# Peptides against a protein of PDB entry 9IZ0: the designs that were tried, part 339

Target 1, 345 residues: chain A of PDB entry 9IZ0
Amino acid sequence: ITCLGSNGHTYKQLVKGGNDDLRQDAVMEQVFEQVNGFLRSYRKTSQRNLSMRTYKVIPLALKTGVIEWVQDTIPLGEYLDSAHKVYHPKEWSLSTCRKLIAEKQMEDLETRLKVYDLVCRHYRPVFRHFFLESYADPVQWFTTQTNYARSTAVASVLGHVLGLGDRHGQNILIDKTSGEVIHIDLGIAFEQGKKLPVPECVPFRLTRDVVDGMGITGVEGVFRRCMEFTLETLRREEDSLLSVLEVLRYDPLFSWLISPLRRMKKQKMQLENFNQPESGNITTDASRDPKIQRNNVSGESEAERAILKVRQKLSSTLSVEASVGELIRIAQDPSYLALMFCGWS

## One batch from the design tools (peptide; made by RFdiffusion4, then SolubleMPNN)

Design b2_p30_6_s4 (from b2_p30_6, 14 letters changed)
Fold by OpenDDE base, seed 4:
Structure b2_p30_6_s4 (fold): chain B 345 residues (1-345), chain A 30 residues (1-30)
Amino acid sequence: as target 1 above (345 residues)
Amino acid sequence: KEKELEELKKALEELEKKLEEKRELLRKAL
């Protein structure tokens, strides 16, 4: 939809309808704006213009709202699928890779690692080409690649600390003007991604293509240093960040738990990516809702546990460098990536 | 060819480093 603003400018807006709770996105965007305040107040992060890119979310109803369409963006997964066909036309299709990982989902870790390695050898990284194709000027190319590494570092630290889940390539947009990442569909937070049918095992998305976009230095350049400065800022502002999250504890619009409907939607999306359209009438008898034992853990006790986990992630027990080093190691570990729905790209 | 590609990668990494150092100098001068 195109809306005319009170300033006489036309804004493109995407109306999302359906099962997506845009209120969760709106609340997480408010948390990001508060964190962006902390990043602007601290010299080491302010001098680098470190921020989480935000977008305007206007929730209109329980399942409907207007999202500001960020112009000149592309989903990371859309770019990667297109670029992989151009640069590696003899390698496996994304559908073939997905199928092989899926067929082994219930197997042991050793078998899953072998299949992940096989997929990685037949589906090579291409994301460096985004910057090489989009920016002919060397200064612009290096600026946008630097902005990508910086924004990915901020998003990685915040994604870990807030326990953001469902960070697949369609939920990460690339700004074609700045090279910055924009995270969307924020309704899986506070480690609720571990409760998905395929549990999330990594602290943030740092797949081979995410690293390939950082250029030759990969994680050891701008990315690592910007993660360190971001984590140092969040540790300094721990009490301020926890106070912001305590306000959300009392927000009746915020859900600290993944909804059964969202879990079922993600389960269907994970299953539909496996079914070629064989026209088999699977009468899914909706009557076997597994009795998730309603442990009568009050929504308050889930919020308290979530805030406690944020505090634990901000602990100064390890240096910033050691903590960032461990996060980068875990996020790139094949033993975790092989367990993911799409850990190879 | 592989050695030439690895030398080209190192030269490009050095150029990226020099550009970041220049940008950090410019940001300190502003």
Scores: peptide ipSAE 0.017, ipTM 0.473, DockQ to the pose 0.014
Fold by OpenDDE base, seed 2:
Structure b2_p30_6_s4 (fold): chain B 345 residues (1-345), chain A 30 residues (1-30)
Amino acid sequence: as target 1 above (345 residues)
Amino acid sequence: KEKELEELKKALEELEKKLEEKRELLRKAL
């Protein structure tokens, strides 16, 4: 849909309906806007224009809303799939890599590490080519790559602190004008990604391609320092951030838990990508929710647990440098990445 | 073309390193 704004500008909008919980996206975008206020107020982050890129989400009903179409963007996963075919046409397809990782999903860590290493050798990083292809001017190239590393650092800290899950390459957009990352589909937050069929075990996406886009310095430069400045700002504004999250405890429309429907949708998407024969009739008989103990934990108690985890992640027990160092280590650790759905790219 | 692209990549990597070194010097001065 195309709408005329009150400012006389024309905006492209995507109307989504059905099963997408756009209210979670809208709430997370509001949290990001508050965090962007904190980043603008602190010298070390303001001087670098550090921000989480936001987009407008307007929920119209329980299952319907309008999303602003982010112009001049591409999904990271779409770019990587296309670029990998161009630069490494003799390497394995993304589908082959996915299949091999899934075939070993129930195996021990040693076997999973061997398969992960094998996949990594046959699916090499290409994301540096995005900047080399898109920006012929060396100053523009360096500026956009710097903006990428900065925005990825902010998104990595916020993604960890808020426990953002489902950070696959289709949920991360690249702005072709600025090089900044835009995170979409924010409905898996507060570590609910650990409840997916393939549990998330990394704090944020820092795969080989995410690092390859940072250039020769990789994580050691703009990225690490911008993570440190972002975490320092969030620790300073802990009470303000927690106050923003406390307002969400009283929002009857916000879900602190992954919905059974969203979990099933993600499970189905994970299974369909593997050509497992349709074992018959998934009757959406809502009656056979396996008695995964509904711990009759009130929505309030799940909110309290989520806020407590945010507070724990903002703890000053470790230095900012030590905390960022550990986050970067874990996010790149093969022992965690080998357990992920797509840890190789 | 492939050799020229690889030389261009190395030149860009070296330029990135030099610019990051300059930025780090500026950050230490700020």
Scores: peptide ipSAE 0.025, ipTM 0.493, DockQ to the pose 0.014; fails the geometry check
Fold by OpenDDE base, seed 1:
Structure b2_p30_6_s4 (fold): chain B 345 residues (1-345), chain A 30 residues (1-30)
Amino acid sequence: as target 1 above (345 residues)
Amino acid sequence: KEKELEELKKALEELEKKLEEKRELLRKAL
């Protein structure tokens, strides 16, 4: 829909309806606005204009609402698919790479690493071309690439600390004007991504294409420093951040757990992208529902566990530099990326 | 300060390399 604001500006808005919980997105955007307040309060983060890019979410009812449409954006995955076809037309298609990774999903780590390496050799990074082709002026190119690295660093720290899941290329938008990243579909938080059919093993998305967009320095420049400054700010504001999360503990509309329906919907979407219809009778043998003991873990106990995990991630036991170094290492580790649904790009 | 200076140097070297790549692309387009 298109709305006219009181300021005379026209805003495009996406109306999202159905089974998608927009309350989760609205709450996470409120947490990001509080964190942006912290980032503005400290010299090291404020001087770099470090922020999580936010979008307005207005929940209208249970599972329905209006999202402010972010203009002049492209999904990272859409750009990468198009650019890969242009720059590497003789390499494998994204569908071929996905198929090979899924066919080996139940195999051992050694086999999965071999398949991941094979896919990586036939699907090379291209995201550097976004900045090269979109910005003719060298100063604008450097500024937008710097903004990308800064924005990705903030999103990576927040994504780790808050345990954001489902960070695939369609849930990460690139602003074509600034080069900044915008994270959408925030309904998997507090490490609930580990409960997906393909568990998330990385703290944030730092795939080869995400790194290729940072330029020749990769992670060893603006990105690493901006992660360090962001984590330093969040550690200083730990009590303030935890107080914001404690308010959510008492929100009866906030779900600390991934819904079984959302888990099944994502499982189905992951499987349907692999089955071109060979007309084989999939007998839905409904008999092997693993008895996941419905331990009635009270919503309060899951909120307490989530807050405890946030506190643990903000621990000052390691230096900021050591903590960021370990996060970057884990996020780039082939042994984790080979286990992901799309860890090669 | 030294770490900030070293990264400013790396960023400058990156900018210089990209400026040369763009100059070479322009030379090939002319």
Scores: peptide ipSAE 0.022, ipTM 0.514, DockQ to the pose 0.013; fails the geometry check
Fold by OpenDDE base, seed 5:
Structure b2_p30_6_s4 (fold): chain B 345 residues (1-345), chain A 30 residues (1-30)
Amino acid sequence: as target 1 above (345 residues)
Amino acid sequence: KEKELEELKKALEELEKKLEEKRELLRKAL
């Protein structure tokens, strides 16, 4: 819908109806706003304008609400599919790559690594071209690429610490004006991505195309340093961050578990080609709830376990540099990327 | 489409050349 504000400005709003729990997104955006407060309070992060990009979510009723439409954005995956066809028209299609990875999903790690390497040789990175095409001025190009590397670093640290899942190319928007990343669909948090039909094994998305967008330095320089400064800030504000999460422990509307319906919806989206417009009113007949043994893990016990994992990720046992170094290593490790639904781009 | 793709490739090669010239200027300024 389009709304006219009291200030005379026209705002596009996305009304989500149906089974989407917008309360999860609204809560995660509130956590990001608190973290952005911490990032503004410290000189090392404030001088770099480090922030998690947020969007407004207004829950209206059970499973309904309004999302602010983020203007001038493109999904990373939409850009990459389009750009790959232009720059590498002789390489494999995204559908061919997905098929080959899916055909080997139940095979051993060695077989999956061989197929991942084969796919990588036939599907090369292109995301550097986003910045090259969009920004003819060198200063604008360099500024926008720097903003991308900075925002990706913040999102990577926060995504790891909060255990954000479902970080595929359609849930990561690129702001075409600033080059900043905007994470959407935040209802898979606190490592619930490990419960997906294709388990998430990486701490955050750092695929070859995500790195190619950082330019010639890749993960080195701006990205690594901004991850370090972000993690340093979160370690300093550990008690403040944990206090925000403890408030959510007692929110009866917040789910620490992935809903069976959301798990099934994500399973279908992983099996169905991403080219179907979301406009399908698939009234999935709710009658086929497989009796997944509701292990009566109280939502409170899951919240306690989630908060404990956040505390463990903020541990000062390793230096900031060592912790960031290990996260970057794991996020780029072919042994983890080969296990992902789309680890090659 | 093929002609547009060749024009895009030439524009890309020119942009890559301009980028390398700018990188070389940056290397000389550091």
Scores: peptide ipSAE 0.025, ipTM 0.490, DockQ to the pose 0.015

Design b2_p30_7_s1 (from b2_p30_7, 20 letters changed)
Fold by OpenDDE base, seed 2:
Structure b2_p30_7_s1 (fold): chain B 345 residues (1-345), chain A 30 residues (1-30)
Amino acid sequence: as target 1 above (345 residues)
Amino acid sequence: LKALEELEERRRKEAEENEEFLKKALEAAK
């Protein structure tokens, strides 16, 4: 829809109607706005204009709402698919890569690592080309690549701390004007991604293409330093962040758990992407999993566990540099990426 | 509901068309 604002400006808005709970997106966007307050208050982060890019979400009903249409954006996955066709037309298709990873999903780690390496050799990174082709001016190129590395660093730390899942290439937008990343579909948080049919094993998305966009220095330049400053800010503001999350503990509309419907929808989407039509009739009645029945854990006890896990991730037991170093290592580790749905790009 | 189903279906179709275009491009590159 197109809305006329009270300021006389016309805004394009996306109306989402359906089974997706936009309330969780709206709540996570509110958490990001609070974190952006912390990032603006701290000298090391404010001097670099570090922020999580946000979008406006207005839930209108249980499963309907208005979302800000983020103009001048492209999904990372859409860009990468298009760019890979242009720059590497002789390499494997994304579908071929997905199929090979899927066919070996039930195999041992050694086999999955061999398949992941094979896919990586036949599907090379291209995301550096986004900056090279979009910005002919060297100053704009450098600025936008720097903004990308900065925004990715903030999103990576926040994504880890809040346990943000489902970080596939369609849920990460690139702003074509600024080079900043915009994370969308925030409905899998607080490590609920580990409960997906393909468990999420990485703290954030730091695939080869995500790194290729950072330029020659990769993770060792602006990205690492901006992760460090972001984590330092979040550790400083731990009590403030936890206080924001405690408000959510008492929000009866906030779901600390992945809904069975959302899990089934993601399972179906994962199966449909594998061209296995026969699996569509596995109504795994989630009510019959005896592991689900035993967790009559009150929503409050799940909130408490989530908040405790956030506190643990903000622990000062390790230096900021050591903590960031370990996060970057794990996020790039083939032993984890080979287990992911799409860890190669 | 229809517009999101149509957007998911369009994204699915655009993904399927992109996969089919990639498949055809790889078949034409053989």
Scores: peptide ipSAE 0.006, ipTM 0.252, DockQ to the pose 0.035
Fold by OpenDDE base, seed 4:
Structure b2_p30_7_s1 (fold): chain B 345 residues (1-345), chain A 30 residues (1-30)
Amino acid sequence: as target 1 above (345 residues)
Amino acid sequence: LKALEELEERRRKEAEENEEFLKKALEAAK
């Protein structure tokens, strides 16, 4: 829809209907604005304009809301699929790569690593071309690549700390003007991504294409340093962040758990992305709802466990540098990426 | 752990030097 603002400006807005709990997105965006407050208050992060890019979410009902249409953006996955066809037209298609990973999903880690390596050799990174194509001026190129690395660093730390899941290439937008990343569809938080049919094993998305976008220095530059400064800020503001999350503990509208319906939809979308459209009437006999033993863990006990896990991630037991180093290592580890739905790009 | 911290600190310095070099190179190209 296009809305006329009280200021006379026309705003494009996306109305999402039917299926996504936009309240969870709105709450996570509020948490990001609080974190952006902490990043603005701390000299090391403020001097670098470090922030999580936010977008306006107005929940209208349980399953309906208005999302601000972020102008001049592209989904990372859409860019990568298009660019890969241009720069590597003789390599494997994304569908071929997905199929091979799916066919071996139930195999051992050694077999999955071999398939992941094979896919990686036939699907090379291309995301560096985004900056080379979009910015002919060297100063704009450097500025936008720097903004990308900075925004990715903030999103990586914050995504790890809050346990953001479902960070696939369609849920990460690139701002074509600034080079910044914008994370969307925030409905999987507090490590509920580990409960997906394909469990998320990495702390954040740091695939080969995400790194390729950082340029020649890769992670060993602006990205690592901005992760360190972001984590240092979050550790300093631990009590403030935990206090914000404690308010959510008492929000009856906030779900600390992935809904069974959202899990089933993700399962279906994962299966549909692996199956070519063979016209088979899969009569989903709805009768085998596995009674996930709702251990009557009160919603309060799930919130408490989530908050305790945030506190644990903010622990000062390791240096900021060592903690960031380990996070970067794990996020790039083939042993985890080989287990992911799309760990190669 | 100490060798890892020293390696990370060295990489951090090298990354700072590279960023400053790139910044100077871009300023000199103006």
Scores: peptide ipSAE 0.006, ipTM 0.231, DockQ to the pose 0.013
Fold by OpenDDE base, seed 3:
Structure b2_p30_7_s1 (fold): chain B 345 residues (1-345), chain A 30 residues (1-30)
Amino acid sequence: as target 1 above (345 residues)
Amino acid sequence: LKALEELEERRRKEAEENEEFLKKALEAAK
């Protein structure tokens, strides 16, 4: 639908229906708006225009809502699949890489690392080409690549601190105008991604293609420094951030637990990404009875644990530089990336 | 490993065929 705003601007909106609970997305976007307030108030972050890119979400009911149409965007995974076919036509297909990782998913870490290395050699990074293709002017190229590195740094710190899971290439949009990243489908927060069939092993997505988009310096320079300034801001505003999260503890619209339906949908998407044959027996392996996990974990106890984990992640026990250095190391560690459904790209 | 090499070689051939098809299509559109 197209709506005229009270400001005289025309906005394209998407009415979303189905099984997606937009209430979690709306709450996370509200948290990002508050964090963007902190980033604007702090000199080191405001001078760099650091922000989490947001989109408007209005939940209307349990399964319906209105979202802002994010114009001039492409999913990262869609661009990468297309670009690999153009720049490396002789390399393996994405389906071949996924199949090989899936066939070896039950093997030991040493075997999985060998398979990951093999996939990496036959599926090289290409995301630098997005900036080279889209921006013929060197100043625009440099500006957009810088905006990408900055927005990725903010999203990486927030992704770690808020425990955003399921940050696959379809849940990350690239703005074709600014080069900034936009994270969508925020229904997995506060480390609930660790409860997925393929658990989240990394603090944020920092795959080879995510790094290739940063240009010749990779993670060094703009990205690392912007992560440091973002984390420094969040540590300074810890009490303000925790106060926002405490309000959400009592929000009857927010679910601290992943819904069984959302878990099943994400399980299906993960299985499709692995090219696993439709074993038409969704053996909901009754051994992972969601009832056994339900009986001991109240939503309140999960909210309290989530807030405690956020506090722990904001701890000043390590310097900002040491904390960011460790996060970057873990996010790029082959021992974690080899365990992901798509850790090579 | 041999099955992976065969998959790689198949993918290489499909890519060469697609590149040749695109060249012919661009020449026919002139």
Scores: peptide ipSAE 0.000, ipTM 0.278, DockQ to the pose 0.025
Fold by OpenDDE base, seed 5:
Structure b2_p30_7_s1 (fold): chain B 345 residues (1-345), chain A 30 residues (1-30)
Amino acid sequence: as target 1 above (345 residues)
Amino acid sequence: LKALEELEERRRKEAEENEEFLKKALEAAK
């Protein structure tokens, strides 16, 4: 929809109807606004304008809301698919890569690594071209690439700490004006991404294309330094951040667990993205829900467990540099990326 | 290696056909 603002400006808004709980998105955006307050309070982060990009979410009902349409954005996955066809027209399609990874999903790690390596050789990174195409002026090019690396660093640290899941290329927008990343569909948090049909094994998305967008220095430039400053800020504000999360513990509307319906919807979307023919017999073999013994872990006990994991991720046992180094290593490790739905781009 | 390359090329063609089919199906669903 297009809304006329009280200021006379027209704003595009996405009306999201259906099964998506926009309340969780709204709550995560509030947490990001608080974290942005912390990032503004410290010289090291403030001098770099470090922030998590936010968008307005207005939940209208349990399953319906209005999302501010982030103007001048493109989904990362949409850009990458389009750019790959232009720059590498002789390489494999995204569908080919997805099919090969899916066909081997049930195989051992060694087989999955071989298929991942094969896919990587036939689907090369292209995301550097986003900046080269969009910005003819060298100063604008450098500024926007720097903004991308900074924004990705903040989102990576915060996404790891909060355990944000479902970080596929359609849930990450690129601002065409600033080069910043905007994370959308925040309904999988507190490590619930590990409960997806294809479990998320990485702390954040740091695929080859995500790195290619950082330019010639890759992760060793602005990105690493901005991750360090962001993590340093979150460690300093640990008690403040935990206090914000404790408020959510008592919110009866906040879901600390992925809903079975959302899990099934994400499973269906994953299957559709694999170009698997609609076997109309989706045997809802609800019996292949592993008996996750619903230990009647009260929603409170899941909240407590989630908060404890956030605290553990903010632990000062390792230096900021060592912690960031390990996160970057894990996020780029082929042994984890080969297990992902789309770990190659 | 050659048998692998032939398998890879076959899989590429099958996936391109499936992508074109999906594109047509998405266009027909609009």
Scores: peptide ipSAE 0.000, ipTM 0.253, DockQ to the pose 0.042

